# Peptides against a protein of PDB entry 4CIC, part 39

Target 1, 148 residues: chain A of PDB entry 4CIC
Amino acid sequence: KVSTKGHYGVQAMFDLAQHFGEGPVSLKSIAERQGLSEPYLEQLIAVLRKAGLVKSVRGAQGGYILAREPRDIKVGDIIRVLEGPIAPVESVSQDDPEHSLKFDFSVTKSVWEKVKKSIEEVLDSITLADMLKDAEEAQMAQGYMYYI
Target 2, 147 residues: chain B of PDB entry 4CIC
Amino acid sequence: KVSTKGHYGVQAMFDLAQHFGEGPVSLKSIAERQGLSEPYLEQLIAVLRKAGLVKSVRGAQGGYILAREPRDIKVGDIIRVLEGPIAPVESVSQDDPEHSLKFDFSVTKSVWEKVKKSIEEVLDSITLADMLKDAEEAQMAQGYMYY

## One batch from the design tools (peptide; made by RFdiffusion4, then SolubleMPNN)

Design b1_p12_1_s4 (from b1_p12_1, 7 letters changed)
Fold by OpenDDE base, seed 3:
Structure b1_p12_1_s4 (fold): chain B 148 residues (1-148), chain C 147 residues (1-147), chain A 12 residues (1-12)
Amino acid sequence: as target 1 above (148 residues)
Amino acid sequence: as target 2 above (147 residues)
Amino acid sequence: SSESALELVEEP
């Protein structure tokens, strides 16, 4: 599962993509649109900013912008920044050192590596620009349903 | 991530696949080979048995066997039995009802659905028979490195 | 219970 952190991070980045070229967006406005708490969004934005995916703009109309064009930001880039490397199996290594997955049989490991690769390929194939296009297509489709 | 439960469940099922046709395998022997605690393995096997992936054999040489041939058990079948449906995102719905993911924007949901589909396709493409073949090929390759 | 879905990300 993508964590709540990854999910909300993608939502926040997508909100910034929707406003790309319109100037800086306030955290308050993102929080309101995305249904996030402002304090939680501040934590996400701090990480995304440190990773160079987001820039802060100062001033009366200050806020945040994407640091790159939406086409130059993959969903995989956002997830890796927020969650680190995509791991297909929970690393049993942290909580119970006695029940360490000592026998990572090469065969079972290969299954999880295939899963990892597949997830990475999907997330690296989707940009914020692709998401913007999908949103536009969905809005057009909904607009047609309200006019019928 | 596949949970520890899913990971160990696949290992236990793979151990049973390696012994398929040799008769019943004791939980103790599986636990020893797979580096699992016997009590933990008992819980996994109970779920797998209830799902009809494993059968218990009673007697002095009792234990467990695969309920189907290794070719008829997908990794995806094991994971779905142990972990339920593959969900690409944690359902935020359980812990904080106030911070419910109310705005599951169709676009972000579609990303996670693509991830889900991709995981399902991979796990449903791998059988225990495929894993047995991969293990045999790996052993042959290691054998050739020792000669 | 709810731990059962393929969690791609470990909860911290």
Scores: peptide ipSAE 0.031, ipTM 0.802, DockQ to the pose 0.172; fails the geometry check
Fold by OpenDDE base, seed 1:
Structure b1_p12_1_s4 (fold): chain B 148 residues (1-148), chain C 147 residues (1-147), chain A 12 residues (1-12)
Amino acid sequence: as target 1 above (148 residues)
Amino acid sequence: as target 2 above (147 residues)
Amino acid sequence: SSESALELVEEP
């Protein structure tokens, strides 16, 4: 499960990727295009900026840009920044400490570690550049469907 | 994230796999070995039984058994029964319905679908028999470290 | 150590 935070973070980063090279994009414009609340987006962008995935540009035409090229930002990088380490199992941490005998059955743990690794491999295999390409291909496919 | 329910369900099913062929296992014994509350395990077993992954045996030596051989039960089968479809993204369903414009950006959705598929492939590649084998290998490796 | 487990979405 990518949290809503991770999901919207990827959307916001993808929006910045679509505008990469066009200059700084306002948070307002990202929020409008991505259907996000501006205050929520501000929180996401603050985290992403602190992690060095986004840069703030000051001035009358100020806003945000990707700190790196879209090809140099993996989806996994965004998720790790927003959510932390990809964990496949909910931490049973909060309920009853006495019965929280984490019988961390080594075998069950190994299953979840395999799942984790698989998720990480997928998310680390997808860049914002790959997402841009997929969007272009989808738009071309739609364009062809409107001409038939 | 496999829910606590999915996690404990896999543990309970693995316990039943370890006892496969030995006859019915009591819920109490599973609960004790797996560190689960018996009432919680009863709920899990009820779902697993309804899905045909577990059978109830009645009698003085009654209890539960796997409904299939450990090789014929995937971890993915257990998870799907307990949690439903493996979904990679939290359903934004509960918060503010007005701003729940699921701008389901097709591209973002495709990323999560790739993650989903990968999780499904992994969970469907692991059987309870594979888990038994991994446990035996781990026990052997520990045995060799003690010599 | 809040291991942020990626929660698999329960579709309702």
Scores: peptide ipSAE 0.032, ipTM 0.802, DockQ to the pose 0.434; fails the geometry check
Fold by OpenDDE base, seed 5:
Structure b1_p12_1_s4 (fold): chain B 148 residues (1-148), chain C 147 residues (1-147), chain A 12 residues (1-12)
Amino acid sequence: as target 1 above (148 residues)
Amino acid sequence: as target 2 above (147 residues)
Amino acid sequence: SSESALELVEEP
């Protein structure tokens, strides 16, 4: 699973992408639009800012902006920042490194590496710009359903 | 992450695949070879048996066997049995169904659906027979490194 | 019994 953190991080970044070029967006407004708690969003934004995916703007119209254009931010970049390396299996190694290392069945590991690679390829193929385009297309499709 | 349950389930099923055609394998022997606790393995095997992926054999040489040939068991089948449907995101819907439903941004959902599909395709492309073949190839490669 | 959904990305 993409954690709740990864999921909400992508939502928050997508909200910032929708407002890209309009100036800084307040955390409150993002939280309201994305159904997130403001304190939780602050934690996400702090990580994303430290990673250089978002910038804070100071002043009366302060808030957050994307640090890069939506086309230059992959979903994979967001997930790696929030969740670290995409690991398809919980590293059993954290609780007992001695036992988990012995049964490193290379074959089972290779299955999970294939899964990892596939996830990475998908997430690295999707940008925030692609998501914006998909949103526009979906909105147009809804608009056409009201006129029929 | 494939849960520890999914991971160990695949390991246990792979152990049974390695012994396929040799007769029933004891849970103890699987547990020893796979580094699993026997009680934990009993729980996994119970689920896998209920799903019809393994069979129990009774008698003095009792134990477990694969219910199907290794080629007829996908990794995806094992994972679906142990973990349910491959969900790329934790269903936020379990804790507060009313709030999670409102911001079903179709676009974000579509990203996770793409991820889901990709994982399903990978896991459904790998059989226990493919894993056996990969193990044999790896063993041969190790054997050549000793000469 | 909460169906253990496949968690793909390890949060650290």
Scores: peptide ipSAE 0.047, ipTM 0.810, DockQ to the pose 0.163; fails the geometry check
Fold by OpenDDE base, seed 4:
Structure b1_p12_1_s4 (fold): chain B 148 residues (1-148), chain C 147 residues (1-147), chain A 12 residues (1-12)
Amino acid sequence: as target 1 above (148 residues)
Amino acid sequence: as target 2 above (147 residues)
Amino acid sequence: SSESALELVEEP
């Protein structure tokens, strides 16, 4: 599972990709389009900015832009920035020593490593440019359904 | 991420697979080998039993067995029983209406469906029999390092 | 730094 943070982070980055080349987008406008709270989006954008995925533009038309072209940003890059390394199993909080995940069982570990690798391969195969293309194709398909 | 419940459930099912054909295994013995609390394991086994993945055997040598052969139990079957459908995104609890995941955005949904499908394909490709084979291969490899 | 690993399953 991608956390709510990862999900909303991908939505916000996709919104910035849709406006790529049009200039800076305000956090308010992203929040309204994506159905996010502005304070929550500010936290996400702060992390994404620190990681160099977005840039802040100052001025009367200030806001945020993608720091790279949509083709140069993978979904996997966004998820790693927001959530850290893709871990296949929950980190058992160190606070319950009786339920220490004996992750040392090599066979169960190998199952989770296979899951991890598969998730990484999928997320690293999808760019924001691929998402833009999929959105255009979906809009065209809807347009054709209204004309039949 | 698989939850702690899913992780320990796969460990417990794998322990039962290692003893498949040897008769019923006590919860105590599984708990000791897998490093689980017996009360926690009892809850896991109760769910797995209700789903028909394990059987309870009564008597002086009572305990639990796999309900099917190890080759007929996928890791995906265990995870679906313990955690429900493999969801690629956390279910936003319905209790925060302001943070309603507008899952209705078709493109982001398609990304998560691709992730879901990939996880399902991996977990459905691994049986308890595959895990047994991997364990045997690992033990043989360790045995060769000592010579 | 507690790397918040990617949680696939929310515990209820």
Scores: peptide ipSAE 0.032, ipTM 0.804, DockQ to the pose 0.465; fails the geometry check

Design b1_p12_2_s1 (from b1_p12_2, 5 letters changed)
Fold by OpenDDE base, seed 1:
Structure b1_p12_2_s1 (fold): chain B 148 residues (1-148), chain C 147 residues (1-147), chain A 12 residues (1-12)
Amino acid sequence: as target 1 above (148 residues)
Amino acid sequence: as target 2 above (147 residues)
Amino acid sequence: FKGSILTIPAEE
């Protein structure tokens, strides 16, 4: 599963994408709009910043911006930064040495690798720009439904 | 991530597929071949049996068999039985009501639904028969590398 | 632990 961390990270990055070109956005404003705790968001943003997906702008009107255009940030990039490599199966922790007969069932591993690849392909096919477009289309569809 | 339960469930079902048509297989033998604890396997098999993926055969030569042919059992079927619906994101437990502002960001939800669909499509595209074929091909490839 | 295929273990 995408962790809560990955989920909220994508939300925060999407919020920054919605404000891309409008200047720096405060963490407080992102937290409020995305329903996130500010301290949690600070942790996420710190990781995202270190990974070069977000930039900090200092000053009275300081805050955060996307470090790249929304089209140049994939959802997969965000997830990899926050969660690491997409792993479809939990690596059984090495801690129980006796039952860790690594029956490296090559075949079952192949199944999980196929799942991994599929997830990666999907997440790498979706940019923040695609998400922005989807949001606009959804808003337009809602707007049309209110006019009918 | 597929839980350890799902992972081992697929392994156990694959073991049964390898022995399909040979008669009932003991849990002990499956556990030994798959490197699983017998008690854990018993729990998995109980769930799989209840779901109609496995049958119990009673008697001195009793054990377990696949309830259907390997081609009629998808990996997705096994996972759904053991883990429930494929969810790409952990549902944040309802327990923290205050921060559970379900900003049902329709857009982020759509991303996860796309991921879910992709996982489902992959898992539903792989049968135990496909896994058997892959195993045979892998064995043949290893056999050819030794010559 | 209900039906989560992608359960990234929470860092304990």
Scores: peptide ipSAE 0.042, ipTM 0.788, DockQ to the pose 0.459; fails the geometry check
Fold by OpenDDE base, seed 2:
Structure b1_p12_2_s1 (fold): chain B 148 residues (1-148), chain C 147 residues (1-147), chain A 12 residues (1-12)
Amino acid sequence: as target 1 above (148 residues)
Amino acid sequence: as target 2 above (147 residues)
Amino acid sequence: FKGSILTIPAEE
């Protein structure tokens, strides 16, 4: 499961993508549109900013913008920034030294590596621009259903 | 991340696959070979047994066996039994009623559905028989490096 | 909770 952090991070980045080119967006406005708490969003945006995916604009009409074009930001980039490397298995906390039998059972490890690779490929195949396009197509489809 | 439960469940099922056709395997022997606690393994095996992936054999030489051939057990079957449906996103605990704004943002949901489908396809493409074959190939490769 | 994509929610 993508963590709540990853999920909300993608939502916040998608909101910024929808407003890309319109200038800085306030955290308050993102929080309201995405149904996020402003304090939680502040934490997410701080991480995304530090990673160079978001820029802060100062001033009376200040806020945040995407640091790159939506086509240059993959969902995988957002997830890696917020959650770190996609790990298919929880690292068995090395903290149980006795069960730290790294039975690096190479075979079971290979299964999880295949899962990891598959997730990475999917997330790296989807950009914020792809998400924008999908949203537009969905809106057009809904619009056509209301006019019939 | 596959939970520790899913990970150890796959290991335990793989151990049973390695001994398939040799008769019942004791939980103690599985625990020793796989580096698992016996009590934890008992819990895993109980779930796997209830799901019909494992059978219990009673008697002095009793233990557990796979209920089906290794080729008929997918890794996905094991994971679904132990963890339930593969959910790509933690269900935002519906317990925060105020943030239960299901902004079912159809677009973000579609991303996670694609991830889910991809994981399911991978896990359903791997059987315990495939894992056995991979283990044999790895052992042969190690054997050839020593000669 | 270190963000693992496959964090199975612990059933509370």
Scores: peptide ipSAE 0.041, ipTM 0.795, DockQ to the pose 0.175; fails the geometry check
Fold by OpenDDE base, seed 3:
Structure b1_p12_2_s1 (fold): chain B 148 residues (1-148), chain C 147 residues (1-147), chain A 12 residues (1-12)
Amino acid sequence: as target 1 above (148 residues)
Amino acid sequence: as target 2 above (147 residues)
Amino acid sequence: FKGSILTIPAEE
């Protein structure tokens, strides 16, 4: 399950992609459009900025921009920055040494590795540019539905 | 991330698959082999039994068996029973109506649906029989390394 | 959280 952090991070990055080339976008405007709290978005943006996916622009028209073109940012890149490596199984916290998942039998581990690989392949196959294209296609389809 | 419940459930079902045709297996023996607490395993087995994936056998040699052949049980079936439907995104609990994930923008939702479909396809492509075969192949490969 | 394959452990 992608965490709320990953989900909202992808939404925020997608909002920035939609405004790519239009100049800096304020956190307030992103928060309003994406239905996010501004303080929560500030935390997400701080992480994304540190990872070099987002840049801050200072000034009266300041805010944030994508640090790269939408085609050069994969959904997988966003998820890895916000959540870390995609783990298919919940790491049992190392804190209970006695019932530690020591016997990851090789076969059960292989199942989860297959799941991991599949998730990574999907997330790495989708760029912000792909998402923009999908949004445009969906808007065009909706526009046709209102004219019928 | 498959929960600990899903992970241990697959391990327990795999243990039962390894002993399929040999008769009932005690929960104690499964717990010992799989490194699980017996009380935790009892909870898992209760759910799996209710779902019809496992049967209880009573008597002196009582215990549990798979309710179906290993080839007829997918990993996806086990996960769906233990965890419910595979959800790629954590459902924000409906309890905070104001900050509800209302704007699942259709595009972001489509990303998670693709992830969900991919996970389901993988888990539904693997049976307990496939896992048994993989284990046999791994044991044979290890046996050749000792020789 | 019931039903999520990718359950990120809630930081307790």
Scores: peptide ipSAE 0.038, ipTM 0.793, DockQ to the pose 0.407; fails the geometry check
Fold by OpenDDE base, seed 4:
Structure b1_p12_2_s1 (fold): chain B 148 residues (1-148), chain C 147 residues (1-147), chain A 12 residues (1-12)
Amino acid sequence: as target 1 above (148 residues)
Amino acid sequence: as target 2 above (147 residues)
Amino acid sequence: FKGSILTIPAEE
């Protein structure tokens, strides 16, 4: 499961991609368009900025921009920044001493590694540019349905 | 993420697959081999039994068996029984009224649907029989490293 | 719970 953090992080990054080349976007405007709380978005943007995916622009029309072109940002990059490495299984907290038999049976571990690899491949195959293209295609399809 | 429930459920089902055809296995023996608490395993087995993946056998040597052959049980079947539908994103609880703008932008939803499909394809491609084969191959490889 | 993509909410 992608956490709420990962989900909303991708939404926020996609919003910035839609405005790429138009100048800085305010957090307020992103929050309004994406249905996010502004305080929550501030936390997400702080992490994304520290990772070099987003830049802050100062001034009267200050805000945020993508630090790279949409084609150079994978969904996988966003998820890794926000959530860390893709872990398909929750790490059993070391703190239950009786369940400390990490019989990580090599076989069950192999199943989860296959799942991990598959998720990584999908997320690394999708860029923000691909998402922009999909959005345009969806809008065109809706436009055609109203004319028929 | 596969929950602890899904993870341990797959381990328990794999243990039953390793003993398939040998008769019923006690929960105690599964718990000991898999490093699970017996009470936790009882809860998992109850769900798996209700879903028809496991059968209870009564008697002096009572216990549990797989309800189907290992080749007829996918890892995806186990996960769906224990965790429900594979949801790549946590359902934002409907209960936060302020965040109720499900701007499920069709595009972000599409990303998560692609992830979901990929996970489903992987989990549905792996049977308990495949896991048994992988275990045998791993044991053989370890045996060859000692010679 | 930092780093795990698939958080299943613990049923309380």
Scores: peptide ipSAE 0.038, ipTM 0.794, DockQ to the pose 0.156; fails the geometry check

Design b1_p12_2_s2 (from b1_p12_2, 6 letters changed)
Fold by OpenDDE base, seed 1:
Structure b1_p12_2_s2 (fold): chain B 148 residues (1-148), chain C 147 residues (1-147), chain A 12 residues (1-12)
Amino acid sequence: as target 1 above (148 residues)
Amino acid sequence: as target 2 above (147 residues)
Amino acid sequence: FSGSILTIPADE
């Protein structure tokens, strides 16, 4: 499961994508729109900024912007930054020596590597621009449903 | 991440697949080969049996067998039995009302649904028979590396 | 144990 951190991180990045080109967005405004606590969002944004996905703008109209165009940011990039490498299996912490998974059967490992690869391919196939397009299409579809 | 339960469950089912057609396998022998505790394996096997993936054989040569041929058991079937429905995102427990994900933005949900579908497709594309084949190929490749 | 396929261990 994508952690809450990954989930909210994608949501925050998507909010920044929706405002891309409009100038810097305050953390307060993102937090209000996304239903996040401001302190939690600050932690997420700090990580995203350090990874070069977000830029801080200083001044009276200060805030945050995407560091790249929405088309140049994959969901996979966001998840890797927030969660680290996509690991399909919990590394059984090696620390219990008695349950040394001695036979980490190469075969079971290969199954999880296939799952990992598939997840990576999906997450790397979706950009923030794709998400923006999907949102616009959904809004248009809702608009048509109110007029029918 | 597939939980330890899912991981060991697939490993135990794969062990049973390797012995398919040889008769019932004791939990002790599976536990020894797979490096699992017998009590933990008993819990896994109980769930798998209840789901109809494993059968218990009674008697002096008692133990467990696959309930179906290895080709008729998908990794996805094992995972669904052990873990439940494949959920790509932790359901933010609705219980903290203040962080009501009010805008479960249909768009973010759609991303996770795509991830879910992809995981399901992969897990449903791999049978225990495929795993057996992969193991045989790996053993042959190792055998060629030693000569 | 919520059946989280992608349970990223929380950072200790």
Scores: peptide ipSAE 0.043, ipTM 0.786, DockQ to the pose 0.435; fails the geometry check
Fold by OpenDDE base, seed 2:
Structure b1_p12_2_s2 (fold): chain B 148 residues (1-148), chain C 147 residues (1-147), chain A 12 residues (1-12)
Amino acid sequence: as target 1 above (148 residues)
Amino acid sequence: as target 2 above (147 residues)
Amino acid sequence: FSGSILTIPADE
């Protein structure tokens, strides 16, 4: 499962993408729209800012903006920043020193590497711009259902 | 991450696949080969048996066998039995009733559904027979490096 | 919090 941190991070970044070009968005407004606590969102935004995905704007109308265009931010980039490298299996902590029977888990390891690669390919194929397009298409489809 | 339970479950099932057709394997022997505690393995095998992936054989040479041929057991089948449905996101417990602002998480949900589908396709494309073949090829490659 | 994507929380 994607962690709560990764999930909410993608939501917050998508909210910023929806307002891209409209100026800075306050953390309070993002928190209200995304159903997040403001303190939790502050922690997420701090990590995203440090990674260079978000910029802080100072002033009375200050807040946050995307540091790049929505087309230049992959979902995979957001997940890697918040969660680190995509790992399909918990690294069995090598720390139990004794029965390091190096059973050549090479075959089982290969299964998890295939899963990892597949997840990376999916997450790296989706940009915030793709998500914006999907949202627009969904809104148009809803609009057509109300007029029929 | 696949849970420790899913990971060790696949290892235990693969061990049983390597001995398929040779008769029952004791839990002790699986535990020794796979570096697992016997009590932990007993819990895993109990779940796998209840799901019909493993059979118990009684007697002095008793133990466990695969209930099906290795080609008829997918890695996805093992994972679904041990961990349940592949869920890419923690179900945000719907239990906080109040601020059910149904913000149409439809778009973010679609991302996670794509991830889920991709994982399912990979895990359902790999059988225990495929894993046996990969192990044989790896052993042959090692043998050629020693000559 | 080493965020591995597929952390299935053990149901308590």
Scores: peptide ipSAE 0.043, ipTM 0.792, DockQ to the pose 0.164; fails the geometry check
Fold by OpenDDE base, seed 4:
Structure b1_p12_2_s2 (fold): chain B 148 residues (1-148), chain C 147 residues (1-147), chain A 12 residues (1-12)
Amino acid sequence: as target 1 above (148 residues)
Amino acid sequence: as target 2 above (147 residues)
Amino acid sequence: FSGSILTIPADE
């Protein structure tokens, strides 16, 4: 599962993509639109900023912007920054050394590697620009349903 | 992530597949081969049994067997039994009702649905029989490196 | 921070 961190991180980045070219967006406005706590969003944005996906703008109209165009940011890039490498299986914490024989059974490992590869391919195939396009198409489809 | 439960469940089911047709396998023997605690394995097997993936055999040579042939058990079936539906995102626990606006933003949901579908397709494309074949091929490849 | 994408919360 994508963690809550990854989920909300993608939402926050998508909000910034929707406002791309309009100038800096305040954390408060993102938090309100995305239904996130401002303190939690601040932590996410701090990580995304350190990774170079988001820029901070100072001043009276200060806030955050995407550091790159929406087409140049993959969902996979956001997830890797927030969650690290896509791992399909929880790392069995090394803490129970005796009975946790890391039977890295090569065959079971290969199953999880296939899952990992599939997730990576999907997440790397979706950009923030693709998400913007999907949102526009969904809004147009809703608009057509109100006219029928 | 597949939880530890799903991971070890697939290992235990694969062990049963390797012994399919040889009769019942004891939990102790599975636990020893797979490096699992017997009590933990007992919990996994209880769930798998209730779901009809494993059968219990009683008697002096009692133990567990696969309830179906290895070709009729997908990895996806095992994961769904142990972990429930493949959910690519953690269900935000409903417990913080106030600020958890379920902004089920349709677009972000669509991303996770694509991920879900991809995971399901992979896990449903792999049977225990496919895993057995992969294991045999890996053993043969190792045997050729020693010559 | 082992950023495990598919973290199933451990049932307490």
Scores: peptide ipSAE 0.042, ipTM 0.791, DockQ to the pose 0.153; fails the geometry check
Fold by OpenDDE base, seed 3:
Structure b1_p12_2_s2 (fold): chain B 148 residues (1-148), chain C 147 residues (1-147), chain A 12 residues (1-12)
Amino acid sequence: as target 1 above (148 residues)
Amino acid sequence: as target 2 above (147 residues)
Amino acid sequence: FSGSILTIPADE
């Protein structure tokens, strides 16, 4: 599962992509548009900023911008920053030695590796620019429904 | 992430596949071979049995068998039985109405749907028979390294 | 525990 963190992170990054080139966006405005708590968004943005996906702009009209063009940010990049490597199976925390998933049988591991690869390929095939395009197409389709 | 439940469920089903045609396998023997706790395995097997993937055999040599041939059981079937539908995003429990993920923007939802579909396709493309074949090939490859 | 394949454990 993409955690709530990954999900909201993609939403926040997509919001920033929608405003790319319009200047800095306040966390408050992102939170309001995306239905996120501002404190939660602050945590997400801090991680995304540290990873160099987002830049902070200071001043009266300060806020955040994408650090790169939407075409240069993959969904997979956002997920890896927020959640780390895409793991198809929960890594049993090494800390409980008794329930050590000792027998990661090569065959079962290979199944999960195939799943991982498939997820990575999908997420790395989608950029924020692709998402923007999809949103525009969806809005146009809705606009046509209101004119009928 | 496939939960530990899904992971161990696939391991247990694979163990039963390796013994398919040899008769019933005890939960104890599966637990020992797969490094699972017997109580945890009992819970998994109960679910798998209820779903008709596993059969219980009673008697002195009682235990469990696959209810179908390994070729007729997909990894995706096992995962769906143990974990339910493959959801790429944690469903925010509807119970906190204030943090309603209200704006499941169609676009972000579409990303997760693509991920879901991709996972389903992979898991539905792999049978227990495919896993058996892969295990045999791996054993042969290891055997050739020792010679 | 809803059967989602990708359950990221909450950091306890």
Scores: peptide ipSAE 0.042, ipTM 0.791, DockQ to the pose 0.448; fails the geometry check

